Peptides against a protein of PDB entry 6NYY. Designs and how they scored, part 192

Target 1, 212 residues: chain A of PDB entry 6NYY
Amino acid sequence: KHFEQAIERVIGGLEKKTQVLQPEEKKTVAYHEAGHAVAGWYLEHADPLLKVSIIPRGKGLGYAQYLPKEQYLYTKEQLLDRMCMTLGGRVSEEIFFGRITTGAQDDLRKVTQSAYAQIVQFGMNEKVGQISFDLPRQGDMVLEKPYSEATARLIDDEVRILINDAYKRTVALLTEKKADVEKVALLLLEKEVLDKNDMVELLGPRPFAEKS
Target 2, 212 residues: chain A of PDB entry 6NYY as posed
Amino acid sequence: KHFEQAIERVIGGLEKKTQVLQPEEKKTVAYHQAGHAVAGWYLEHADPLLKVSIIPRGKGLGYAQYLPKEQYLYTKEQLLDRMCMTLGGRVSEEIFFGRITTGAQDDLRKVTQSAYAQIVQFGMNEKVGQISFDLPRQGDMVLEKPYSEATARLIDDEVRILINDAYKRTVALLTEKKADVEKVALLLLEKEVLDKNDMVELLGPRPFAEKS

## One batch from the design tools (peptide; made by RFdiffusion4, then SolubleMPNN)

Design b2_p29_3_s4 (from b2_p29_3, 12 letters changed)
Fold by OpenDDE base, seed 2:
Structure b2_p29_3_s4 (fold): chain B 212 residues (1-212), chain A 29 residues (1-29)
Amino acid sequence: as target 1 above (212 residues)
Amino acid sequence: MEVIPLYEEAELFKKLLEEAKKLLEEELE
Protein backbone atom coordinates (compact mmCIF):
# COMPACT_ATOMS: atom_id res chain seq x y z
CA LYS B 1 0.00 0.00 0.00
CA HIS B 2 2.75 2.43 0.84
CA PHE B 3 4.65 1.59 -2.28
CA GLU B 4 1.59 2.03 -4.44
CA GLN B 5 0.87 5.35 -2.83
CA ALA B 6 4.39 6.46 -3.42
CA ILE B 7 4.16 5.53 -7.07
CA GLU B 8 0.85 7.30 -7.35
CA ARG B 9 2.36 10.42 -5.90
CA VAL B 10 5.19 10.29 -8.36
CA ILE B 11 3.01 9.62 -11.37
CA GLY B 12 -0.11 11.58 -10.58
CA GLY B 13 1.00 14.04 -8.00
CA LEU B 14 -1.08 14.94 -5.01
CA GLU B 15 -4.78 14.51 -5.31
CA LYS B 16 -6.44 17.83 -5.72
CA LYS B 17 -9.56 17.10 -3.75
CA THR B 18 -10.55 20.71 -4.12
CA GLN B 19 -10.82 20.61 -7.86
CA VAL B 20 -14.42 20.02 -8.77
CA LEU B 21 -14.90 18.93 -12.33
CA GLN B 22 -17.99 19.95 -14.18
CA PRO B 23 -20.26 17.01 -14.89
CA GLU B 24 -19.47 17.04 -18.59
CA GLU B 25 -15.76 17.26 -17.93
CA LYS B 26 -15.98 14.43 -15.46
CA LYS B 27 -17.83 12.36 -18.02
CA THR B 28 -15.17 13.04 -20.61
CA VAL B 29 -12.43 12.05 -18.21
CA ALA B 30 -14.28 8.90 -17.23
CA TYR B 31 -14.61 7.71 -20.81
CA HIS B 32 -11.05 8.75 -21.54
CA GLU B 33 -9.64 6.75 -18.67
CA ALA B 34 -11.99 3.88 -19.41
CA GLY B 35 -10.50 3.77 -22.88
CA HIS B 36 -7.02 3.39 -21.47
CA ALA B 37 -8.15 0.78 -18.98
CA VAL B 38 -10.07 -1.37 -21.45
CA ALA B 39 -7.39 -1.15 -24.10
CA GLY B 40 -4.82 -2.27 -21.58
CA TRP B 41 -7.11 -5.03 -20.39
CA TYR B 42 -7.50 -6.64 -23.79
CA LEU B 43 -4.01 -6.11 -25.16
CA GLU B 44 -1.74 -9.01 -24.42
CA HIS B 45 1.48 -7.08 -24.14
CA ALA B 46 0.12 -4.13 -22.23
CA ASP B 47 1.18 -3.74 -18.64
CA PRO B 48 -1.25 -5.00 -16.03
CA LEU B 49 -3.70 -2.43 -14.78
CA LEU B 50 -3.31 -1.41 -11.18
CA LYS B 51 -5.65 1.50 -10.82
CA VAL B 52 -7.82 3.82 -12.85
CA SER B 53 -9.00 7.11 -11.43
CA ILE B 54 -10.89 10.20 -12.42
CA ILE B 55 -9.84 12.11 -9.34
CA PRO B 56 -7.78 15.07 -10.43
CA ARG B 57 -4.14 14.91 -9.44
CA GLY B 58 -1.64 17.60 -10.17
CA LYS B 59 -2.20 18.67 -13.74
CA GLY B 60 -4.03 15.51 -14.65
CA LEU B 61 -7.76 15.06 -14.49
CA GLY B 62 -7.52 11.31 -14.35
CA TYR B 63 -5.17 8.43 -14.91
CA ALA B 64 -4.81 4.75 -15.54
CA GLN B 65 -1.92 3.27 -13.63
CA TYR B 66 -0.20 0.14 -14.77
CA LEU B 67 2.41 -2.03 -13.16
CA PRO B 68 5.52 -1.62 -15.21
CA LYS B 69 7.34 -4.79 -15.95
CA GLU B 70 10.81 -4.99 -14.58
CA GLN B 71 12.24 -5.26 -18.04
CA TYR B 72 14.68 -3.12 -19.92
CA LEU B 73 14.11 -4.68 -23.32
CA TYR B 74 10.86 -4.40 -25.21
CA THR B 75 9.71 -6.18 -28.32
CA LYS B 76 8.03 -4.43 -31.19
CA GLU B 77 4.78 -6.11 -30.22
CA GLN B 78 5.05 -4.88 -26.69
CA LEU B 79 5.69 -1.35 -27.83
CA LEU B 80 2.76 -1.49 -30.22
CA ASP B 81 0.38 -2.61 -27.51
CA ARG B 82 1.69 0.12 -25.25
CA MET B 83 1.02 2.62 -28.00
CA CYS B 84 -2.49 1.30 -28.40
CA MET B 85 -3.11 1.49 -24.69
CA THR B 86 -1.82 5.05 -24.69
CA LEU B 87 -4.19 5.90 -27.54
CA GLY B 88 -7.10 4.30 -25.73
CA GLY B 89 -8.27 7.49 -24.09
CA ARG B 90 -8.27 9.50 -27.29
CA VAL B 91 -9.99 6.75 -29.22
CA SER B 92 -12.61 6.38 -26.54
CA GLU B 93 -13.41 10.07 -26.73
CA GLU B 94 -13.78 9.79 -30.47
CA ILE B 95 -16.02 6.75 -30.30
CA PHE B 96 -18.35 8.11 -27.67
CA PHE B 97 -18.29 11.85 -28.28
CA GLY B 98 -17.12 12.26 -31.84
CA ARG B 99 -14.55 14.73 -30.65
CA ILE B 100 -11.08 14.82 -29.17
CA THR B 101 -10.27 17.03 -26.25
CA THR B 102 -7.01 18.70 -25.33
CA GLY B 103 -6.58 16.08 -22.64
CA ALA B 104 -5.64 13.56 -25.27
CA GLN B 105 -2.79 15.66 -26.61
CA ASP B 106 -0.28 14.39 -24.11
CA ASP B 107 -1.08 10.82 -25.04
CA LEU B 108 -0.52 11.55 -28.69
CA ARG B 109 2.78 13.15 -27.84
CA LYS B 110 3.86 10.07 -25.95
CA VAL B 111 2.82 7.84 -28.82
CA THR B 112 4.71 10.00 -31.27
CA GLN B 113 7.81 9.88 -29.14
CA SER B 114 7.54 6.14 -28.88
CA ALA B 115 7.15 5.79 -32.62
CA TYR B 116 10.24 7.87 -33.28
CA ALA B 117 12.19 5.86 -30.77
CA GLN B 118 11.18 2.61 -32.40
CA ILE B 119 12.13 3.75 -35.86
CA VAL B 120 15.18 5.87 -35.18
CA GLN B 121 16.70 4.44 -32.05
CA PHE B 122 15.67 0.82 -32.01
CA GLY B 123 15.84 0.05 -35.71
CA MET B 124 12.42 -1.54 -35.68
CA ASN B 125 11.48 -0.39 -39.16
CA GLU B 126 12.52 -2.29 -42.25
CA LYS B 127 12.44 0.70 -44.56
CA VAL B 128 14.59 2.90 -42.39
CA GLY B 129 16.83 0.02 -41.49
CA GLN B 130 18.40 -1.52 -38.45
CA ILE B 131 20.26 1.60 -37.52
CA SER B 132 20.23 3.44 -34.24
CA PHE B 133 20.33 7.21 -34.22
CA ASP B 134 20.30 9.56 -31.31
CA LEU B 135 17.26 11.67 -30.80
CA PRO B 136 17.64 15.26 -29.76
CA ARG B 137 17.87 15.85 -26.08
CA GLN B 138 16.38 18.78 -24.35
CA GLY B 139 18.95 21.51 -24.01
CA ASP B 140 20.98 20.65 -27.05
CA MET B 141 21.79 23.69 -29.10
CA VAL B 142 22.57 21.71 -32.19
CA LEU B 143 21.21 18.40 -33.33
CA GLU B 144 23.44 16.36 -35.52
CA LYS B 145 21.44 14.00 -37.65
CA PRO B 146 23.52 11.15 -38.96
CA TYR B 147 21.18 10.73 -41.94
CA SER B 148 20.15 12.62 -45.05
CA GLU B 149 17.13 14.81 -45.49
CA ALA B 150 15.60 12.07 -47.56
CA THR B 151 16.01 9.68 -44.67
CA ALA B 152 14.50 12.25 -42.35
CA ARG B 153 11.43 12.42 -44.54
CA LEU B 154 11.26 8.68 -44.66
CA ILE B 155 11.43 8.54 -40.89
CA ASP B 156 8.61 11.04 -40.60
CA ASP B 157 6.49 9.05 -43.01
CA GLU B 158 7.13 5.81 -41.21
CA VAL B 159 6.34 7.42 -37.87
CA ARG B 160 2.99 8.51 -39.23
CA ILE B 161 2.33 5.04 -40.56
CA LEU B 162 3.20 3.42 -37.26
CA ILE B 163 1.00 5.79 -35.28
CA ASN B 164 -1.82 5.31 -37.73
CA ASP B 165 -1.52 1.55 -37.46
CA ALA B 166 -1.62 1.75 -33.70
CA TYR B 167 -4.60 4.05 -33.90
CA LYS B 168 -6.52 1.76 -36.22
CA ARG B 169 -5.77 -1.18 -33.99
CA THR B 170 -7.04 0.74 -31.00
CA VAL B 171 -10.17 1.85 -32.81
CA ALA B 172 -10.93 -1.71 -33.82
CA LEU B 173 -10.39 -2.97 -30.31
CA LEU B 174 -12.39 -0.35 -28.48
CA THR B 175 -15.17 -0.50 -31.03
CA GLU B 176 -15.43 -4.20 -30.39
CA LYS B 177 -15.28 -3.58 -26.67
CA LYS B 178 -17.43 -0.45 -26.72
CA ALA B 179 -19.86 -1.85 -24.18
CA ASP B 180 -17.00 -2.62 -21.82
CA VAL B 181 -15.63 0.90 -22.15
CA GLU B 182 -19.03 2.26 -21.27
CA LYS B 183 -19.35 -0.06 -18.28
CA VAL B 184 -16.00 1.05 -16.96
CA ALA B 185 -16.77 4.70 -17.58
CA LEU B 186 -20.09 4.52 -15.79
CA LEU B 187 -18.56 2.74 -12.84
CA LEU B 188 -15.80 5.35 -12.72
CA LEU B 189 -18.41 8.06 -12.57
CA GLU B 190 -19.87 6.31 -9.58
CA LYS B 191 -16.78 5.19 -7.68
CA GLU B 192 -14.18 7.61 -9.11
CA VAL B 193 -11.47 5.01 -8.52
CA LEU B 194 -11.29 1.45 -9.75
CA ASP B 195 -8.72 -1.23 -9.08
CA LYS B 196 -7.93 -4.50 -10.75
CA ASN B 197 -10.55 -6.32 -8.73
CA ASP B 198 -13.22 -3.91 -9.83
CA MET B 199 -12.25 -4.54 -13.42
CA VAL B 200 -12.39 -8.29 -12.93
CA GLU B 201 -15.81 -8.01 -11.39
CA LEU B 202 -17.02 -5.81 -14.19
CA LEU B 203 -15.38 -7.36 -17.23
CA GLY B 204 -14.26 -10.75 -16.06
CA PRO B 205 -10.71 -11.90 -15.65
CA ARG B 206 -8.11 -10.39 -17.89
CA PRO B 207 -7.74 -12.77 -20.81
CA PHE B 208 -3.97 -12.80 -20.52
CA ALA B 209 -1.83 -14.26 -17.82
CA GLU B 210 0.10 -11.70 -15.87
CA LYS B 211 3.71 -12.12 -16.71
CA SER B 212 5.67 -11.21 -13.72
CA MET A 1 24.82 14.26 -41.85
CA GLU A 2 22.76 17.36 -41.19
CA VAL A 3 23.23 19.75 -38.31
CA ILE A 4 20.19 21.72 -37.24
CA PRO A 5 19.31 23.79 -34.23
CA LEU A 6 17.23 22.08 -31.59
CA TYR A 7 14.62 24.75 -32.02
CA GLU A 8 14.01 23.70 -35.58
CA GLU A 9 13.75 20.12 -34.51
CA ALA A 10 11.18 21.04 -31.93
CA GLU A 11 9.12 22.84 -34.51
CA LEU A 12 9.35 19.90 -36.85
CA PHE A 13 8.20 17.60 -34.12
CA LYS A 14 5.28 19.87 -33.37
CA LYS A 15 4.35 19.90 -37.01
CA LEU A 16 4.56 16.15 -37.22
CA LEU A 17 2.39 15.82 -34.17
CA GLU A 18 -0.24 18.06 -35.67
CA GLU A 19 -0.15 16.16 -38.92
CA ALA A 20 -0.50 12.89 -37.12
CA LYS A 21 -3.43 14.28 -35.21
CA LYS A 22 -5.06 15.35 -38.43
CA LEU A 23 -4.55 11.97 -40.02
CA LEU A 24 -6.07 10.26 -37.07
CA GLU A 25 -9.07 12.54 -37.15
CA GLU A 26 -9.57 11.96 -40.84
CA GLU A 27 -9.55 8.22 -40.37
CA LEU A 28 -12.41 8.51 -37.94
CA GLU A 29 -14.56 10.67 -40.21
Scores: peptide ipSAE 0.007, ipTM 0.329, DockQ to the pose 0.020
Fold by OpenDDE base, seed 4:
Structure b2_p29_3_s4 (fold): chain B 212 residues (1-212), chain A 29 residues (1-29)
Amino acid sequence: as target 1 above (212 residues)
Amino acid sequence: MEVIPLYEEAELFKKLLEEAKKLLEEELE
């Protein structure tokens, strides 16, 4: 309980009970969070969903809370699924409303940062190769970029490709599961908070065995 | 909540890409 509360505080901030969402805003948040939840549900390497809420907390209007896997090492496939889950809110808004919100923009930023990290830090791209830019230690003024402008352009191109792949994968998934996204969104509008059990009742058991 | 139309996604993406690149470079510096 204390650990979950700590995670909620870190991810969601303090519940601001004073923020009343307008009905249209609440609907947008519900479908956004439903997109995250459903994407996470049907992606094998996504973290298990613990809670999804459309109650505003801190600066967030809604959130999906996941149980992080205690993993120190991530595969490319795992990171891709995490990217797709992060894109789930944006894709849901696109499918249902034909627009995105600032929340979706923030998610795209996170995805972009993740893509850069994969390509530059982890060397997870065949074209860029083993370019590992060690994060400078605190205090080392790296005045010179350790890579050429040509390399920078290549990195940008590969980042775009990776994000586009994740986006397409997410679109395909949530289009297939559109009815499930709607079910989750509608239930969120009713209950405001859903847990794993609610998701099981609504969607059935998660199709992936929980790695104990 | 600020609403961003889908037709502006490409421009938003470019902006975010540049921001991410900058942040990464700053972290590497």
Scores: peptide ipSAE 0.007, ipTM 0.371, DockQ to the pose 0.024
Fold by OpenDDE base, seed 1:
Structure b2_p29_3_s4 (fold): chain B 212 residues (1-212), chain A 29 residues (1-29)
Amino acid sequence: as target 1 above (212 residues)
Amino acid sequence: MEVIPLYEEAELFKKLLEEAKKLLEEELE
């Protein structure tokens, strides 16, 4: 318990008890976080959910906390599921409200960065090829952009494709699980904080074996 | 909380992509 709380404080910052969210804002946050939680629940390679909260902490109005995998290497499938989970909040807002918030911008930024890294750094795109552009270490002469303008355009296109694929996957998932998102959101509005047990009670056991 | 309509999503995406590209370029520099 103490260790988890310590990690929460480091990741989420100190609870700002003083910022009273307006009811409509609180509702938006609840559905946003429910989207993350439900996406993570039904995606095989997503990290297991530990806690979801709509209590403002630091710069965030809510958060979903996941058990970090002691994993240094990620597969393309794992990264895709993580992207989908990250998009879960935005997609939930779209499904329920037909709008996105500034909170969703940060998620989209993270997804964009992840997609770019997959294509440029990890060589996970067949069209761009197994090109790992070693980011010049600090101190190496900034050699000319290791890729042509044409390659840059290709990278941009493939990044967009990857994000769109993740987005569509997330839309499909959360549309299918719309009722579950609603259940989680409503319970969040009531309890403000949910743990894994709450999720099990609402949604049933997570359909994937937890790696012990 | 700023609310962004869905029809502006494409523009937002473009901006974020450009920002990500810039960040990568800066990291490469």
Scores: peptide ipSAE 0.016, ipTM 0.418, DockQ to the pose 0.024
Fold by OpenDDE base, seed 5:
Structure b2_p29_3_s4 (fold): chain B 212 residues (1-212), chain A 29 residues (1-29)
Amino acid sequence: as target 1 above (212 residues)
Amino acid sequence: MEVIPLYEEAELFKKLLEEAKKLLEEELE
């Protein structure tokens, strides 16, 4: 219990017990977090879900907590599933409300950063090539990019393609599992916090073996 | 909580892309 609370503090910050969300805001957060939770539940390379909450914390209005894998190397497939999990909140809002909120903006930024890193740093794109571009350190006059303008355009295009692919994958998944997202969201509105056991009771066992 | 219409998503994406690039550059620096 103490260890879980400590992890929650590190990941989500301190719960703001004094911050009361309006019913409509709380609903939006519930569906947003349900999107993350369900995406993570049905993606093979996603980290195991530990907790999902719509209780406001210093850094956010809700969160989904996962057990981090103790690994330093990630495959392209693993990174894609992580991108999809990150997009789960935004996609859920789009599916259920036909709109997005500023809460989903940070998730998109994270996905964009991941996509860019995969292409530029990790060499995980066939068109750009299996090369890693090292950007100059802070203080070095970044006068010139280590790649041509043509390469820069290619990178931008491939980043967009990768993000769009992840987005489409997430849309397909959460559309298929729309009823599950709603079940999780409704239960969140009732209990405010769900754990793995709640998810198992609601959705059944996770279809992938947990390496916990 | 601010709501953003879906038709503005493309512009938001472009902005986020630029911000992400800047942040990545800062991390690599």
Scores: peptide ipSAE 0.014, ipTM 0.392, DockQ to the pose 0.026

Design b2_p29_4_s1 (from b2_p29_4, 12 letters changed)
Fold by OpenDDE base, seed 1:
Structure b2_p29_4_s1 (fold): chain B 212 residues (1-212), chain A 29 residues (1-29)
Amino acid sequence: as target 1 above (212 residues)
Amino acid sequence: MKFEYTDELDKLRPITDEEIEAARKALFE
């Protein structure tokens, strides 16, 4: 219920100045980032983790750096794993705190954009069909869509379904790896910054071959 | 090539129904 509601709250709003995190906020960020890190670790098509930090920057309260695959074409499966990785932070918050907050707006926005692109731009949905339209930008005054209102509603529904599928997959993964998320979160709270080696020490080697 | 995922955490509070509805309208209408 909370997640479905949160999917709809993806519009950008207030930029905040970087401030010192309160302990509870820092804890939330740590588990959030741990969720991203662990999801990325155990998802085959996620980008390999290089660094994760809970030190606030002008851009946000936490971040992770990855080594992306140098590819321009993605399969549906690859995009799903990337969505799951993106949802990892929010899902971690749900698992450990039982709540979804307004904090992780960017993740939800990215997931929503990806889902929309898969359906509308890439034609990766059987119900909607093999269509490809230009994606509307946030804030664009779209007076007329290139498809019917019925199609628009169908697209909206399928976007939600796709995001929910990614969510469920992420929940299953991070629930299975809950102890690992905890380990990463606790170490983040201690060190504030973790690298790939720290992750290997905590979780073992990433179970997928990496091309470097 | 490195890529950074930055998490912009705003308010750590429950999302309101009004905010959800506003977002829905903006995204889908």
Scores: peptide ipSAE 0.121, ipTM 0.664, DockQ to the pose 0.060
Fold by OpenDDE base, seed 3:
Structure b2_p29_4_s1 (fold): chain B 212 residues (1-212), chain A 29 residues (1-29)
Amino acid sequence: as target 1 above (212 residues)
Amino acid sequence: MKFEYTDELDKLRPITDEEIEAARKALFE
């Protein structure tokens, strides 16, 4: 137990014991993390959940630990499910509170980056075609784009479509599983930390075989 | 190997529809 905690601290950072969340903030975080957890639970290509916590750690309000598959190649379907899982927190907030918080900014950034990478780097869009360009690094002045302005507009449009599709998929999933999200959120508010066994007890076995 | 996903500390204030629309415009226009 102590060894596992030590490893978690090294990997995930130190828990911020000094950071106290207000009750409303804690509730928001609980439902946010529950959204991620439930989305990951019911998405085939999402990484299996090991632990979810609403205890602030490092620069995070909450966190989830997953067991990633050891693979170097990702399919479009896998990337989509990862996008949906990433959107799970924000979608949960929308479903339960009727509002979106700024707390999901990092999630949106990750989703946006993934979408652009799929279209521009991996050639995973039929309309844009089989292209592969390096995305500019943050802060790099791109003097010249390797494609036309028309192509740039097309890329932006297809990125929007991809993100919206992922969002809609996540909304549909978490709406269907709304009761499960609430169960997880309420238990998080009680225990602050849940493991895979807690999730199995609440939701039943994950409907997908765990491959790692 | 364990992977940890962390939500960064951001202000948990509600984001307005106007802010969302502005962000969309900035991203896609």
Scores: peptide ipSAE 0.030, ipTM 0.578, DockQ to the pose 0.058
Fold by OpenDDE base, seed 5:
Structure b2_p29_4_s1 (fold): chain B 212 residues (1-212), chain A 29 residues (1-29)
Amino acid sequence: as target 1 above (212 residues)
Amino acid sequence: MKFEYTDELDKLRPITDEEIEAARKALFE
C-alpha cells in the first residue's frame, strides 16, 4: 500500500484535495476515464489496466495506471490499439455528451505524435514509403525538413487518415460497449478509484492475456 | 513496472476547433 502510494505520487503528483469539482465536471471526468478504461479492457494489444481514478492531481483531473509490456518492438496493430485506448476518453465524451472538452487535447496530441512517428520514423505507411526521419526535439528550433513540400503534404494527409481510422475504430468499440462504459463511469462516481478487481467484477475477466 | 497515462485537464470546457488545429499544427512545425 505504501509503495503504491509512493509510486502514485511520483508519477501523478499529489492529489489536490482542495480542488473540488462540480458534479457535472466530475461526471465528465468519470465518463472520460471510463472511456479509456473500457477501450483498454477490450483492445487486445492495450496494456492491462491496474487502476483508474477521478481524483484530481496536479497534472490532471483523472488518470489510469497500466502494466506496461516488456517489449522494445511494437507492431502497427499494437500501436493502433494504443491509439484507440488514448482516444477512448474523447470518444466517450462524444458518445455520452455530444461534446469534446479540453481534456481531449492532450490525448489528441499523443495520438498525433504516435501517428506521425509511425509514418515518418518507423516507415509504417505504404504511400509515404519505408523512410525514417529524425524529428526535432520539443523546444528545438524548427529546422528544414529533410523531405519535399509534396512529401510533407502527403505525410500530413496520411497522419489524418491514420488518426481518423483509430477514431472510427474507437467509436465502434465504445458504442458496442456503451453499457460497460456507463457502468464504469457510475462506479467511478461512487468510489472515485477503481482497481483491476473492480473492473473484473463489473465487466468480467479481460478477454485477453495480461502478461507483461 | 507500472506507468500512468495522465489526462492533463486544466479546465473542463468545450475545446474549440481552432485550439485543436493549433495543437496539431504545432506537431508538424
Scores: peptide ipSAE 0.108, ipTM 0.679, DockQ to the pose 0.087
Fold by OpenDDE base, seed 2:
Structure b2_p29_4_s1 (fold): chain B 212 residues (1-212), chain A 29 residues (1-29)
Amino acid sequence: as target 1 above (212 residues)
Amino acid sequence: MKFEYTDELDKLRPITDEEIEAARKALFE
């Protein structure tokens, strides 16, 4: 329920202003970032984690830094895992707090954009078809769509399905790894910044080989 | 090369029904 509503919020462009971290907010950020970190840790096709922080930087109140693969082409599986990693923060909030906050809207935006790209630009959906259309950038004026309204509705439906699938996958993963998420979150609250070594000490070595 | 994933966290509060309705209106009305 909250997840779908959050998607609608993102699509609708309802953004809020950032605030200074209060103790409870800091806690939320810690668990949020822990969700990203742990999801990325246990997803094969996610980029390797380098650093995770709950120290505000710019407009961000938390962030995770990864080592991207040196590739220009991505598989559907890779994109799915990246979506799951991106959803890790929101899913963590849901698991630990039973709610989704107005924070971290960028995550949902990124996931949404990725989903649309997969379906519309990359032709990675059988129902929509092996087609490729240009997507406008966020905020750009759309004068004309290269497809019918019926197709647009289909695309929207399939986007939601894809995001929900990624969400479910992330929920399953972070539920399984709930203790790990909490460990990371608590350590973040203490140290504010964790690096790869901290994660290894806390969770053990990443179960996948690093690729660059 | 490093990739930085930044969470632009705004108000860390539950999304209100009013905000949801506003979003719905923006999307469907």
Scores: peptide ipSAE 0.030, ipTM 0.523, DockQ to the pose 0.055; fails the geometry check

Design b2_p29_4_s2 (from b2_p29_4, 13 letters changed)
Fold by OpenDDE base, seed 2:
Structure b2_p29_4_s2 (fold): chain B 212 residues (1-212), chain A 29 residues (1-29)
Amino acid sequence: as target 1 above (212 residues)
Amino acid sequence: MRFEYKEEDDKLRPITDEEIAEAKAALQA
């Protein structure tokens, strides 16, 4: 209990008990987090879900906590599933509400960063090639890119393609599992916090072996 | 993963096209 609370404080920050979400906001958060949770549940290479919450903590109105894999090497397939899981919240909002909120902005940023890293740093794109360049850190004025403007445009295009592919995959998955997303969202609205056991009760055992 | 909102706006609102454009521009910068 104390250890879990400590981890929650590190990951999610302090609970904002004073922040009362409006019913519509709470609903949006519930479906957003349910999207992440369900996407992670049905993606083989996603990190296992530990906890999902719609209790505001720190800067977040909700969160899904995952057990990170103890690995240093990631495959393209693993990174794709991670991108899909990251898009799960936004996709859920689109499916259920036909709109996206500012809450998904950070997820989009993370997905975009991952896509650029895959193409530019990890050489995982066939068109760009097996090259590795350092990405500018946020705030670093990169005076010159180590590649031509034509290559820069190609990279941008391939990043968009990769993100769109991940998005489409996530849409397909969560559309198929729409009822599961709703079940999770509704239970979140009731309990505010769900753990792995709650997810097993709702959805059955995760179909993939936990590689710890 | 975290559902985050701008600290300046404690309310969930739809992302505007302008905000999307700005975010894209910032990523290309």
Scores: peptide ipSAE 0.014, ipTM 0.359, DockQ to the pose 0.056; fails the geometry check
Fold by OpenDDE base, seed 5:
Structure b2_p29_4_s2 (fold): chain B 212 residues (1-212), chain A 29 residues (1-29)
Amino acid sequence: as target 1 above (212 residues)
Amino acid sequence: MRFEYKEEDDKLRPITDEEIAEAKAALQA
């Protein structure tokens, strides 16, 4: 229910009331970033983790830094794993706290954008078909959509399905790896910053070979 | 990924090409 509401708010552009994160919520940040880190660790097509931190930088209360792959083409599987990694923070909060925070709004935005891009730009959805339309950019006059209202509704439905599938996959993964998420979160609370070596010591080597 | 606090007035916007370019530049630095 809460996740569905969050998706609806992101898709519908509904303003979420900002919850003031208390300093005591450093724990929430740690588990959030641990969720990203662990999801990225155990997803084959996720970028390798370089650093995870709960030290605030600007408006960010924590971050996970990854080594990006220099690739121009992405498969559906690769994009799905990236979506799951992006959802890792929100899912971790749900698993450990039974609540969602506003801290993952940017993650939800990124996931939503990726889902729309897959469906309407990359033609990756069989039900919608092999279509490629430009998404409205910030400041662009909402030009008339080059498709019918019925197609728009179909796109919205398929976006929700894709995001929900990614969410369920992330829940399954982080539930299986719940102990690992907790280990990372607790170590983050102690050290504030972890690197790849810390993760290897804590979780063992990443199960996927780093393609050089 | 970054844990960020969103202000009430900040509308969800698509990531701009400029933001992507800045992120890429920051990674190459």
Scores: peptide ipSAE 0.018, ipTM 0.385, DockQ to the pose 0.030
Fold by OpenDDE base, seed 3:
Structure b2_p29_4_s2 (fold): chain B 212 residues (1-212), chain A 29 residues (1-29)
Amino acid sequence: as target 1 above (212 residues)
Amino acid sequence: MRFEYKEEDDKLRPITDEEIAEAKAALQA
């Protein structure tokens, strides 16, 4: 227990005792994190959940800890499932509250960056083709685009399509598993922190064999 | 290896319908 807490302090940072979430905010965070957790649980290529918490740490109001797969290469299917897991929080908020919060902005940014990388850097889009361009780094004046304005528009359109497809997939999944999201959210409100064992008790074993 | 997913800048204010409309308009321009 003490060793795990020490590791959590080192990895997660010190719990900011000063950020007291209002009950409504805490509820929103619980359902948001439950969305991530449940999406990750039922997506084959998502990283296995180790821990989910609604205790504010650092800049985050909640967090989920995953066991990363030791891999250097990602398939299109793996990247899609990761996008869906990342969208899980926002989708949960939409399903349960009918409203979107600003808490999902960073998730949307990550999903957007992943979508552009898939299309522009990894050549994973059939319409754009097998191309690889360096994405402009934050702060670099993009002096010359290595592609035409027509190609730029095509890239933007295909990015939107990819994100929307990931969003729809996540909506379908979490709608099907709505009761599971609620169970996780309610237990988070009670315990504030859940581990893999809590998830197994609530949802049953993860339907995908953890490849060791 | 443990990977922590941290949500940064979780200002949990609702996004207004106006903000959504503006964002949609910006995507269509």
Scores: peptide ipSAE 0.029, ipTM 0.455, DockQ to the pose 0.053; fails the geometry check
Fold by OpenDDE base, seed 4:
Structure b2_p29_4_s2 (fold): chain B 212 residues (1-212), chain A 29 residues (1-29)
Amino acid sequence: as target 1 above (212 residues)
Amino acid sequence: MRFEYKEEDDKLRPITDEEIAEAKAALQA
């Protein structure tokens, strides 16, 4: 219920400003980033983790850094895994704290944007069909939709389905790997920064070959 | 995701050993 409401808020454009976390809330940050890290570790098509940190830099209290891929083409499966990785922080918070924080807002937005892009731009949804329309950029006046209101509703429904599927997949993964998420989070609280080697020591080698 | 903080709050600090201990204790209870 809370997750669905969060998605609806993102879809509806009700962007609330992220709440500034207090030092006492660094625990939440650690588990959030651990969720991203572990999801990325065990998802085949996720970007390779380089660093995870809960040391504030710039405006961020925590982050996960990944090796950028020089790829321009993504499969549906790749996009799904990326969505799951992006949801990893939020899912971790749910598993460990049973609450939603504003810290996941940008992640939800990214997931939502990806879902719409898959359906509307990439034609990856069978119900909507093989269509490709440009999505309005943030700040662009939503010009007339090149499709009917019925199609718009269908798109919205299929977006929700896709996001929910990604969420469920992430919940299943991080529930299975709950102990790993906790280990990473606790180590983050201790060291504040982890690299790939720390993750290997903690979790073992990543089960997927790094595509060079 | 990056959690945002206000630079003006001067509240940003490393997690203390006491906080770590408390967090660990809370997870074991």
Scores: peptide ipSAE 0.016, ipTM 0.367, DockQ to the pose 0.018; fails the geometry check

